# Ledger of designs, part 112: peptides against a protein of PDB entry 2AZE

Target 1, 148 residues: chain A of PDB entry 2AZE
Amino acid sequence: AQECQNLEVERQRRLERIKQKQSQLQELILQQIAFKNLVQRNRHAEQQASRPPPPNSVIHLPFIIVNTSKKTVIDCSISNDKFEYLFNFDNTFEIHDDIEVLKRMGMACGLESGSCSAEDLKMARSLVPKALEPYVTEMAQGTVGGVF
Target 2, 101 residues: chain B of PDB entry 2AZE
Amino acid sequence: GRLEGLTQDLRQLQESEQQLDHLMNICTTQLRLLSEDTDSQRLAYVTCQDLRSIADPAEQMVMVIKAPPETQLQAVDSSENFQISLKSKQGPIDVFLCPEE

## One batch from the design tools (peptide; made by RFdiffusion4, then SolubleMPNN)

Design b1_p18_7_s4 (from b1_p18_7, 7 letters changed)
Fold by OpenDDE base, seed 1:
Structure b1_p18_7_s4 (fold): chain B 148 residues (1-148), chain C 101 residues (1-101), chain A 18 residues (1-18)
Amino acid sequence: as target 1 above (148 residues)
Amino acid sequence: as target 2 above (101 residues)
Amino acid sequence: SKTYVFSVESLPSSLVLS
């Protein structure tokens, strides 16, 4: 019947929306874990050193990274007020955001790649509110969305 | 029948979506709390050593760009053009290099 | 505007992280 067809269309729409939200939630969880883990690491490091790092030795979030071969020639034009930059490369470059950096640092405990040891999982769970712990577990197991 | 089955499916999906929304709200709240916490923001930093996880300055030039919110970034990476354009609306853009050592 | 050829050697020290 036409009614059933309409409901099937709606069902598919909702399934797709849920899939998108699952992806968004996973990313948010990874960000939360990464940020909290980073802060925890740095707090501990500063306590051990009994001092903060020199101001010009660290980069605070947010930031982006641009990397290219050391052989790449980079021409940079900067406006007088530094509001505008233009970089011209003679070869390919890569851009990475700060979240990707944190992930590669292991700040997300390997949860993003399914490389989460028992200790990593314990850490990850400890860095989220209790309500999110089951979802973190599902992420580690790769079983997110299993109810569908 | 088929109609009843679809109706039940939609109700279940609605509940699932509501659960996701709730979890997302919890997560975004935590992130906002982090952004509002002065001590957390002070400690939210990486070092050049950390950045080597992305690219080793011994092999590659590693630039760090800090720009104000709403800064426009345009990047072209093709055989015809390799370019990054930054245009800030709110303030100066800072560019840093990670030293090799 | 100012133009730079980016390298560790060519950039001002203020642009190099310590």
Scores: peptide ipSAE 0.028, ipTM 0.874, DockQ to the pose 0.035
Fold by OpenDDE base, seed 2:
Structure b1_p18_7_s4 (fold): chain B 148 residues (1-148), chain C 101 residues (1-101), chain A 18 residues (1-18)
Amino acid sequence: as target 1 above (148 residues)
Amino acid sequence: as target 2 above (101 residues)
Amino acid sequence: SKTYVFSVESLPSSLVLS
């Protein structure tokens, strides 16, 4: 019947929306864990050193990373007000956002790939509100995607 | 019947979405709290050593770009064109190099 | 705009992290 068909279309639409929200939530959780873990790491490090790092030795978020071979020739054009940059490379380059850097640093505890040790999972859980802990567990197990 | 089943499915999906929305609200709240905490922001940094997890400055040139929010980034990485274009609307863009260890 | 061959020495807007 047409009514059932309409409802099936709606069901599929809702399923897709839920899937999108699940993806968004996972990313938000990873960001939260990564940020909190980074802050915690740095706080501990500064406490151990009894001083903050030199100002020019650190990069505060947010940032973007661009890397390329040292052999790559880069031509750069900069506007006078520094509002505009143009980089031309003679070879391939890579771009990474700060979140990716944090993930590769292990700040997300390997949760991004579902490759968490028991200790990593414990850390990840400790960095989120209680309400999010079950979801973190599901992420670690690779079981996210179910409808609840 | 089929109609009842679909109706029930939709109700269940609605509840699921509401739960997701709730969790997302919790998460976004936490992120906002982090952004508003000056001490956390002070400690939200990486070092050149950290950047080596992406690319070793001994082998790669590592460039750091700090740009204001809403800065437009255009990247082309093809066999015939390798280009990055940055256009800020809110302020100057800063570029840094990570030194070789 | 002003064009440079990208380097710390040639780009006054660029800095080297310590």
Scores: peptide ipSAE 0.028, ipTM 0.871, DockQ to the pose 0.037
Fold by OpenDDE base, seed 4:
Structure b1_p18_7_s4 (fold): chain B 148 residues (1-148), chain C 101 residues (1-101), chain A 18 residues (1-18)
Amino acid sequence: as target 1 above (148 residues)
Amino acid sequence: as target 2 above (101 residues)
Amino acid sequence: SKTYVFSVESLPSSLVLS
């Protein structure tokens, strides 16, 4: 009885750990897909244009985004060496990391939200190693959550 | 019996976790390779047009922050205080504004 | 330190995306 109880506790512990790893893996896969897709897009675009974009027209990863209403008043204080910034807003703002931007751009093929068409899924699969393709499929189907 | 069943479950869970670990290793390796590839990093950029997927500059101001690794970001977003503080230890911070189209 | 009113007019051209 005691041994069974101990094993039950261990079982639950392992299940939770697996669940955490599943979430981590999903995010890593999305990052990989988004990144590769972005690079692919830009490579193609530059080839078509026969030149890179103007230097001040692009933002290289990594970055973060802050947005707020155009009506929001922002006071910005910057240290002389630009090592420190302080922004004061008179209203709410939003912060987004670069990965979120890529997702909203569709670089993750809608896989992040389960809005993955057949074509999107095909693209997503093509951007990961073969070993990850089954998991990508599961993500698209929303069936991730069980144990392998 | 119950003991045998639990023992079998644990073995199955171990195998599942090993599979996950393997997949994670593959994925992290791919990401590392991408981060180390100069050409990929050169092409790893977004445009102001891309940022409109986050917020339309016609209605929202969109600010981009480029900061060195390990830069500290402190944000307060409450009814009483709305503030962002950035502190870098490895170099200067750059801030950009996305213009309205 | 420097204080700015956050607007296009208050930022150097290098800080405005083109």
Scores: peptide ipSAE 0.028, ipTM 0.870, DockQ to the pose 0.035
Fold by OpenDDE base, seed 3:
Structure b1_p18_7_s4 (fold): chain B 148 residues (1-148), chain C 101 residues (1-101), chain A 18 residues (1-18)
Amino acid sequence: as target 1 above (148 residues)
Amino acid sequence: as target 2 above (101 residues)
Amino acid sequence: SKTYVFSVESLPSSLVLS
């Protein structure tokens, strides 16, 4: 019947929306863990050193990283007010956002790839509210994806 | 029947989505709290050593870009053109280099 | 506008991380 067909279309629409939200939730969890872990690391380091790092030795979030071979020639044009930059490279480059940097630093505890040690998983769980802990466990096991 | 089955499925999917929304709200709230915490923001930084773990300055030039919100980034990476364009509407853009040592 | 060859030696010291 036409009514059943309409409901089936709606079912597929909702399933796709749920899938998208699952992906978004996982990313939000990773961001939360990575950020809290970074802050925790730096707090501990500063306590041990009894001082903050020199101002020009650190980069605060948010930021973007661009890297290329040191042999790459880069021409940079900058507007007078520094509102516009144009970089021309003679070879390929890579761009990384700050979240990717944090992940590569291990700040997400390997949860992003589902490769958590027992200690990594323990850390990850400790950095989220209790309500999110089951989801973190599922992410670590690679079992996320079902409808609950 | 088929209609009843589909109706029940949609109801279950609605409940699942509501649960997801709740969890997402929790995450968003946590991130917002962190953004509003002055001490957390002060401690939200990476070092040159951290950046070297991403790309070794002995082999790669590492550039750090700090731009205001809503800054447009256009990148072209092809055999014919390698370009990055940044356009800010909110303020100046800062660019830093990570030294090899 | 200002044009630079983007390298450590061509940029002000303030643009190089310590």
Scores: peptide ipSAE 0.032, ipTM 0.874, DockQ to the pose 0.035

Design b1_p18_8_s1 (from b1_p18_8, 7 letters changed)
Fold by OpenDDE base, seed 5:
Structure b1_p18_8_s1 (fold): chain B 148 residues (1-148), chain C 101 residues (1-101), chain A 18 residues (1-18)
Amino acid sequence: as target 1 above (148 residues)
Amino acid sequence: as target 2 above (101 residues)
Amino acid sequence: MLPKYVSGKNPSATFTLK
């Protein structure tokens, strides 16, 4: 019946929306874990050193990085007010945001790739509110969305 | 019947979505708290050593860009042109290189 | 926050830094 068809359309719409929200939630969880883990690491390091690192030795979030071969020739044009930059490369480059950097540093405990050890998973769980722990477990197991 | 089944499915999906929304709210709250905590922000940094660990400066040049919010980044990738354009409206852009070990 | 960009896979892209 037409009513059933309408409901089927709605069902599909909801399924897609849920899928999108699942992806968003996973990213938010990873960000939370990465940030908290980073802060915790640095706090402990500073406590051990009994002082903060030199100001010019650290890069505060947010930032992005561009990496390319050391052999890549880069031409840079900068406006007088430094509001505009233009970089020309003679070879390939990569751009990464700070979150990606944190992930590669292991700050997300390998959860982003499903490569969590038992200890990594324990750390990840400890860095989120209790209500999020089951979802973290599902992420580690690769079973997110299996119910749908 | 089919109608009843679909109706039940939609109710279940609605419940699932509501649960996701709840979890997302928890996450955004936590991130907001981190953003508002001065000490956390002070400790939210990486070192050049960290960057070396993900892109070895012995082989890769690592450029760091700190730009104001709403800065536009345009990347062009072709066989003849590899380009990055940055345009800020809120202030100057800071670019620097991480030194080698 | 930006998506990962790797040369050779993306012909062109524009991002807004947040």
Scores: peptide ipSAE 0.288, ipTM 0.904, DockQ to the pose 0.845
Fold by OpenDDE base, seed 4:
Structure b1_p18_8_s1 (fold): chain B 148 residues (1-148), chain C 101 residues (1-101), chain A 18 residues (1-18)
Amino acid sequence: as target 1 above (148 residues)
Amino acid sequence: as target 2 above (101 residues)
Amino acid sequence: MLPKYVSGKNPSATFTLK
């Protein structure tokens, strides 16, 4: 019947929307974990050293990185006010935002790839509000969305 | 029947979505609080050692770009053109190179 | 906290990399 057809369309629409929200939530969780873990690491390190690191040795968020082979030739043009930059490469390059850098550093505890050890998972859970812990567990198990 | 089943499915999906919305609100709130905390922002940094662990400067050149929010970034990575263009509206852009040591 | 970048056109100025 027409009514059933309409409901089936709506069902599919909702499923797709939920999938999108799941993806967004997972990213938000990873960002939170990575950021808190970074802050915690640095706080501990500074306490142990009894001083902050030299200013020229650290890069504060936000940032992006560009990496390429050391053999790649790079030409750079910048405006006088440094508002505009143009980089020309003779070969391929990669761009990564700060969150991706944190993930690769292990700040997200391997949760992003489902490679969490028991200790990693424990850390990840400790860095989120209690309400988010079950979802973190699902992420670690790769079972997010399985109930839908 | 079919209609009853679909109706039930929609109710369940609504509940699931509401749960997701709630969790997202919690997470967004946490991130906002972190962004507003001065001490957290002071401690939100990576070192050159961290960057070396991601891309070895012995083989890779690592360039760090700090740009104001809403900076325009255009990147082309193809056999015919390899280019990055940056345009800021809110201030100067800073570029750093990660040393090998 | 997070960088926000958007697509833009190419600039045209010339100076040395930092």
Scores: peptide ipSAE 0.025, ipTM 0.878, DockQ to the pose 0.064
Fold by OpenDDE base, seed 2:
Structure b1_p18_8_s1 (fold): chain B 148 residues (1-148), chain C 101 residues (1-101), chain A 18 residues (1-18)
Amino acid sequence: as target 1 above (148 residues)
Amino acid sequence: as target 2 above (101 residues)
Amino acid sequence: MLPKYVSGKNPSATFTLK
């Protein structure tokens, strides 16, 4: 009985670990798709324009976005070496990492929410190695959760 | 019996985890390849237009923060305090404002 | 790809994207 109990504890431990890894894998896949899609988009755009965008008109990854109402008063303090920043707002703000920005741009093809059109899913699949395609499909269907 | 069943479950879970690890290795490899490809990194950017699609500068002020890895970010968003603190250990932090259309 | 962030302090100027 005790042996079985110990194994059951171990079983739950492993299940949780697998669940965590599944979550991590999904995020990694989304990042991969988003990045590759972004690169592809920009490559195409630059080809069409026959030139790269002006250097100061683009923001290279990685970055973070902070947004707040245009009416929000912001006090910013910066150290001389620019190693430290302090922002004080008089109202609420939002923070978004670059991946979230890419997702909202549609770079992850709606896979992050399982809201993929057939075309979106096709694009998503095309941006991952073959071995990951089944997982992408499961993500799109919202059926990820099985143990494999 | 129960013991046999549990033993089998654990074996199957081990196999499943190994498969997950394999997939994760594939995925991390792809991300590494992207990070190591200079052309990809050159093309890994967003525009002000992209940022406007996330938060319209007509309604929102949009700041972009570029900070080195391991930079500490502390954010407080409460009725009493609205603050962001950044501290880098590896280099300077750059902050940009997205222009309004 | 994303940097890891932690807390910090005080003042200077911001820049505007062009």
Scores: peptide ipSAE 0.028, ipTM 0.880, DockQ to the pose 0.065; fails the geometry check
Fold by OpenDDE base, seed 3:
Formats: sequence, C-alpha cells, structure tokens
Structure b1_p18_8_s1 (fold): chain B 148 residues (1-148), chain C 101 residues (1-101), chain A 18 residues (1-18)
Amino acid sequence: as target 1 above (148 residues)
Amino acid sequence: as target 2 above (101 residues)
Amino acid sequence: MLPKYVSGKNPSATFTLK
C-alpha cells in the first residue's frame, strides 16, 4: 500500500537522522571531555606553580592552527583594519581547529580513537554527567549504536 | 502485518531519537556552562609547549589565528594553488607565530 | 569557547583582498 511506502520513506529518514545525531553527540562528548580536562590540567598547573602563566605564553580558545613545512614560503596580505587576510603558500598546509588540537594533546583521553586506557576511561567518565557515562563507555568499546 | 511492523519501527526510532536528543541537550548544557564560567574561560588555553607537541616548530611553521565569531575562512589546497583567505565582520583578526625552542 | 567560523572550500569563492 501507498501508506506502507510512505512509512518506509519516513523510517529511512529517521534512521539517517539518528545516525547523524549519534555522530554529533559523540563529538559533543569529546568536546566536553577535552575542555573540562584542559581546564582541570591548567588549574592544577597554576596551583602548583602558585601563579598563572605569563599572558603572552598562552593561547586562549577559540583559535585555529595553520602549519606547514618551515621551508614553505608564505606571502601574507593584510587589510589596514586587520579584518581581511590573504595567505599564499608555495606548498601544502594543514588547518586544525582548537578541538582537534586538544584531541591531539590527549585531552579527550584517547576516546576519539578508541585508545583509552583504563585510567583514561576513568578520567573521561569523571568529566561527564552521570547520564552520559554509559555512552562514554560505549564509545571506548566501539559499540555505539549497537541497539539500532 | 507490514503496516503494523512499520508503525512499531517508527515508534521505536522515535524513542531512540528522543533519548539522543536528551543526551545532546545534557552535553550542550554542560558546554554552555563552561563557556559562561569566567574561571573556565580563563583556564581554557594551550601553551607553546602544547603546540610543539602537535607540530614541532623546528620542523613545521605553526601559525595561530584568533578571529571573531562568524569569520569567513576559505582554503584552497591543490597542486596549483595554496591559499587561505580570512574575512571578519566583527573585529580584527590576530595572527601569532609559535616560536621555536 | 567553540570556533564559530564559516568555512568555504570552493575555489570559485576564493576571497580577494581589496
């Protein structure tokens, strides 16, 4: 029946939407863990040092990173008001947002790559609300979405 | 029948999606709380040492860009053209270089 | 806290400084 066909289309649409939301949720969890872990690390470090780091020695979020070989020639044009930039490179470059930087720093406890140690997993769980702990566990095990 | 089966599937998927939405709301709430907490904002930073662990300035040139929200970024990375363009609408863009050790 | 950039990857939309 036409009604069944309509429902099948809707079913497929919902399945795809759920899949997308699962991906979004995982990213949000990783961001939360990374941010909280970073803040915790820095708080502890400052307490141990009994002072904050020099202002010019740190980079606050948000930011992006551009890296390229030190041999790469870069030409930069800047508007007078610094609202516009144009960079020309003679070789390939990489762009990373701050979240990716935090992940590479290990701030997400290796959860993003399924490389969590027992201690990493414990840390990750401690940085999320109780309701999210089961999902963190599933992420670490690589079993997210098994119920679908 | 087929109709009953599909109807049941949709109900189950609806419940699953609602559960995901709930978890996502929890996450976004936590992130918002972090962004609104002054102390967390102050402590949300990386150091040059951190950046060196990601890309060693002795081997890689590391450029840090701080731009206002909604800044336009366009990147071209091909054998014929390597370019990044930035256009801010809400303020100046700051660019820093990570010093070598 | 999170980056709020609008990224474009289409070469035809390459920005030119004025």
Scores: peptide ipSAE 0.026, ipTM 0.878, DockQ to the pose 0.129

Design b1_p18_8_s2 (from b1_p18_8, 8 letters changed)
Fold by OpenDDE base, seed 2:
Structure b1_p18_8_s2 (fold): chain B 148 residues (1-148), chain C 101 residues (1-101), chain A 18 residues (1-18)
Amino acid sequence: as target 1 above (148 residues)
Amino acid sequence: as target 2 above (101 residues)
Amino acid sequence: MLPKYVSGKNPSATYTLK
């Protein structure tokens, strides 16, 4: 019946919305873990060194990186007020945000790819509130995707 | 019947979404706490060594962009043009290379 | 957050940095 058809459409809509939210939540969790892990790492490092790193040796979040071959020729034009930049490359480039950098650094404990060691998973769990731990576990197992 | 089954599914999906929203709220709260904590923000940095671990400076050039919120970034990839355009509204953009690169 | 951009896969993209 038409009523059932309407409900099926609604069901599909809700499923898609849930799927989108699941992806968003996973990303948020990864960000949280990465940030907290980064902070812990740096705190420990500074404690061991008994001083903060030199100012010019660190890049505070947020940031974006652009990488390209060292052989790539880059032309750059900058407005006087530095509000506008234009870069022209003669070859391919990549853009990564700070979260991606943190992930590649291992700050998300490999959770982003479901490649967590037991220790990595333990660390990841320790960096989220209790309510999120089951979800972290599911992410590590690659079992996130169903409706709960 | 079919109608009852669908009705039940929708109810369950609604409950699932509510649970999901709850988890998201928890997570966003944690992120806000991090952003509001001065000490955490002070410690929220990467080093040039970190960047080297991501992109080997022997092979790659790494450019760092620090831009104000709401900055527009346009990337173009074509056979004749590879381009990045940045335009901020709130302040100057800082672009630099890692000093140790 | 921004999606990863790799030349050769995306002809163009516009992002708003947060």
Scores: peptide ipSAE 0.324, ipTM 0.902, DockQ to the pose 0.867
Fold by OpenDDE base, seed 5:
Structure b1_p18_8_s2 (fold): chain B 148 residues (1-148), chain C 101 residues (1-101), chain A 18 residues (1-18)
Amino acid sequence: as target 1 above (148 residues)
Amino acid sequence: as target 2 above (101 residues)
Amino acid sequence: MLPKYVSGKNPSATYTLK
């Protein structure tokens, strides 16, 4: 019947929306874990050193990085007010945001790639509110995607 | 019947989405709390050593870009040219290399 | 948030930094 067909269309719409929200939630969880883990690491390091690191030795979030071969020739033009930059490369480059950097540092405990050891999973769980722990477990197991 | 089954499915999906929304709200709240905590923000940094660990500075050049919110970044990749354009409206952009490189 | 950009995969991309 036409009514059933309409409901099937709505069902598909909702399924797609849920899938999108699942992806968004996973990213939010990873960000939370990464940030908290970073802060925790740095706090511990500063306590052990009994002093903060030199100001020019650290990069505060937010930031992005651009990496390319050291052999790459880069031409740069900058406006007088530094509001505009133009970089020309003679070879390939990569751009990464701070979250990607944190993930590569292991701050997300390998949860982003499903390479989460028991210890990593324990850490990840400890850095989220209790209500999020089951979802973190699902992420680690690679079982996210189903409807709960 | 079919209609009843579909109706039930939609109800279940609605419940699932509501649960997701709830979890997302929890996450955004936590992130907001981190952003509002002065001490956390003070400790939210990476070192040049961290960057070296992920980018192999022996082979790679690593540029750091700190730009105001709403800055536009345009990347162009072609066989003839590779380009990055940055345009800020809220303030100056800072680009630098890690001093320990 | 900025998606990862790797040369060769995307001929052009424009992002807004937040």
Scores: peptide ipSAE 0.316, ipTM 0.904, DockQ to the pose 0.852
Fold by OpenDDE base, seed 3:
Structure b1_p18_8_s2 (fold): chain B 148 residues (1-148), chain C 101 residues (1-101), chain A 18 residues (1-18)
Amino acid sequence: as target 1 above (148 residues)
Amino acid sequence: as target 2 above (101 residues)
Amino acid sequence: MLPKYVSGKNPSATYTLK
């Protein structure tokens, strides 16, 4: 009886861990696709232009963005060594990391929302190792979540 | 019986987790390769045009923050205080707007 | 990877940038 109880606890623990790892894997796949797609896009663009973009026109990863209404008043305090910043807003704001930006740019091919065209899915599959292609397909179909 | 069933379930879950771990290892390997490739890192950038495509510049202000690793970011949200604090331990923090803004 | 932060959801959040 006690042995069964212990195993049931372990079973639940493993199920929860698997669920967490599934979410992590999905995020890792999206990151991989987004990064590779971004690099590919930029490489092609630079080749077409026969030069790199102006230094002040690009933002290299990693970064985060803060967005708020243009009407929002922002007060900023900066330490002399720029090690510390304090921003005060008079209205709501949002924080997004670079991955979120890439997703919104479509770099993840709509896979994050299961909104992939046939061409999007083809691109997504081409940007991952063969072993990950079935999982990418499941993500596109919205069928991820079952136990392997 | 019950014990037998639970034992079988755990074996199946172990196999599933091993498969999952394998896929995750493949993913992390690919990401490491990207991080170690100088050319990829050089090309890992977005443009102000990209940012404008995801945030309407007519209505939204977009602030970009580039900070060293291990920088602490604290956000406070209340009707009386909307605040972001940044504290770096490894170097200066860069905050800027797109030149077009 | 950082979790999304939108004003109105969380009164406070602390992140470590990596």
Scores: peptide ipSAE 0.324, ipTM 0.902, DockQ to the pose 0.843
Fold by OpenDDE base, seed 4:
Structure b1_p18_8_s2 (fold): chain B 148 residues (1-148), chain C 101 residues (1-101), chain A 18 residues (1-18)
Amino acid sequence: as target 1 above (148 residues)
Amino acid sequence: as target 2 above (101 residues)
Amino acid sequence: MLPKYVSGKNPSATYTLK
């Protein structure tokens, strides 16, 4: 009886660890897809354009985005060496990582939200190694972790 | 019996975890390869047009922050204080708006 | 990868940018 109890505890611990790893893997897959898709898009765009985008119009990764209402008043204090910044807002704001930006751009093919069309899924699969394709399919179907 | 069933479950979970570890290794390897590829890094950018597409510039202000690795960011949200603090250890921080804004 | 920060959800957060 005690042995069974110990194994049940271990079972639950392993299930939780697997769940955590599933979440991590999904994020890694989304990052990979988003990055590769972004690179492909930009490569194609530069090939088709007469010139690359103006330097001041592009933002290389990594970066973060802060967004707030245009009505928000922002006070900014900057150290002389620009090593330190302090922003004070009079209203709410949001912070987004570059990966989140890529997701909203559709670079992850809607895989992150289950809004993956057949064409999106095809693209997503093409941007990962073959070994990851089944997992991408599961993500698109929302069935990841269903076997656990 | 119960013991045998639990033992079998644990074996199955071990196999599942090993599969996950393998897939994660593949992913991290791919990401590392991307980070080491100069051409990929050159092309790893978004445009201000992209940012406009995800945040309505008529309603939202979008601030871009480029900071060196290991920069500390502290965000505070309260009725008394809405604040972002940035502190870099390795170099200057760049904060800007898209020109179209 | 940084968690998404939305005002009103978390009173404070500290991140290390990579």
Scores: peptide ipSAE 0.324, ipTM 0.903, DockQ to the pose 0.844

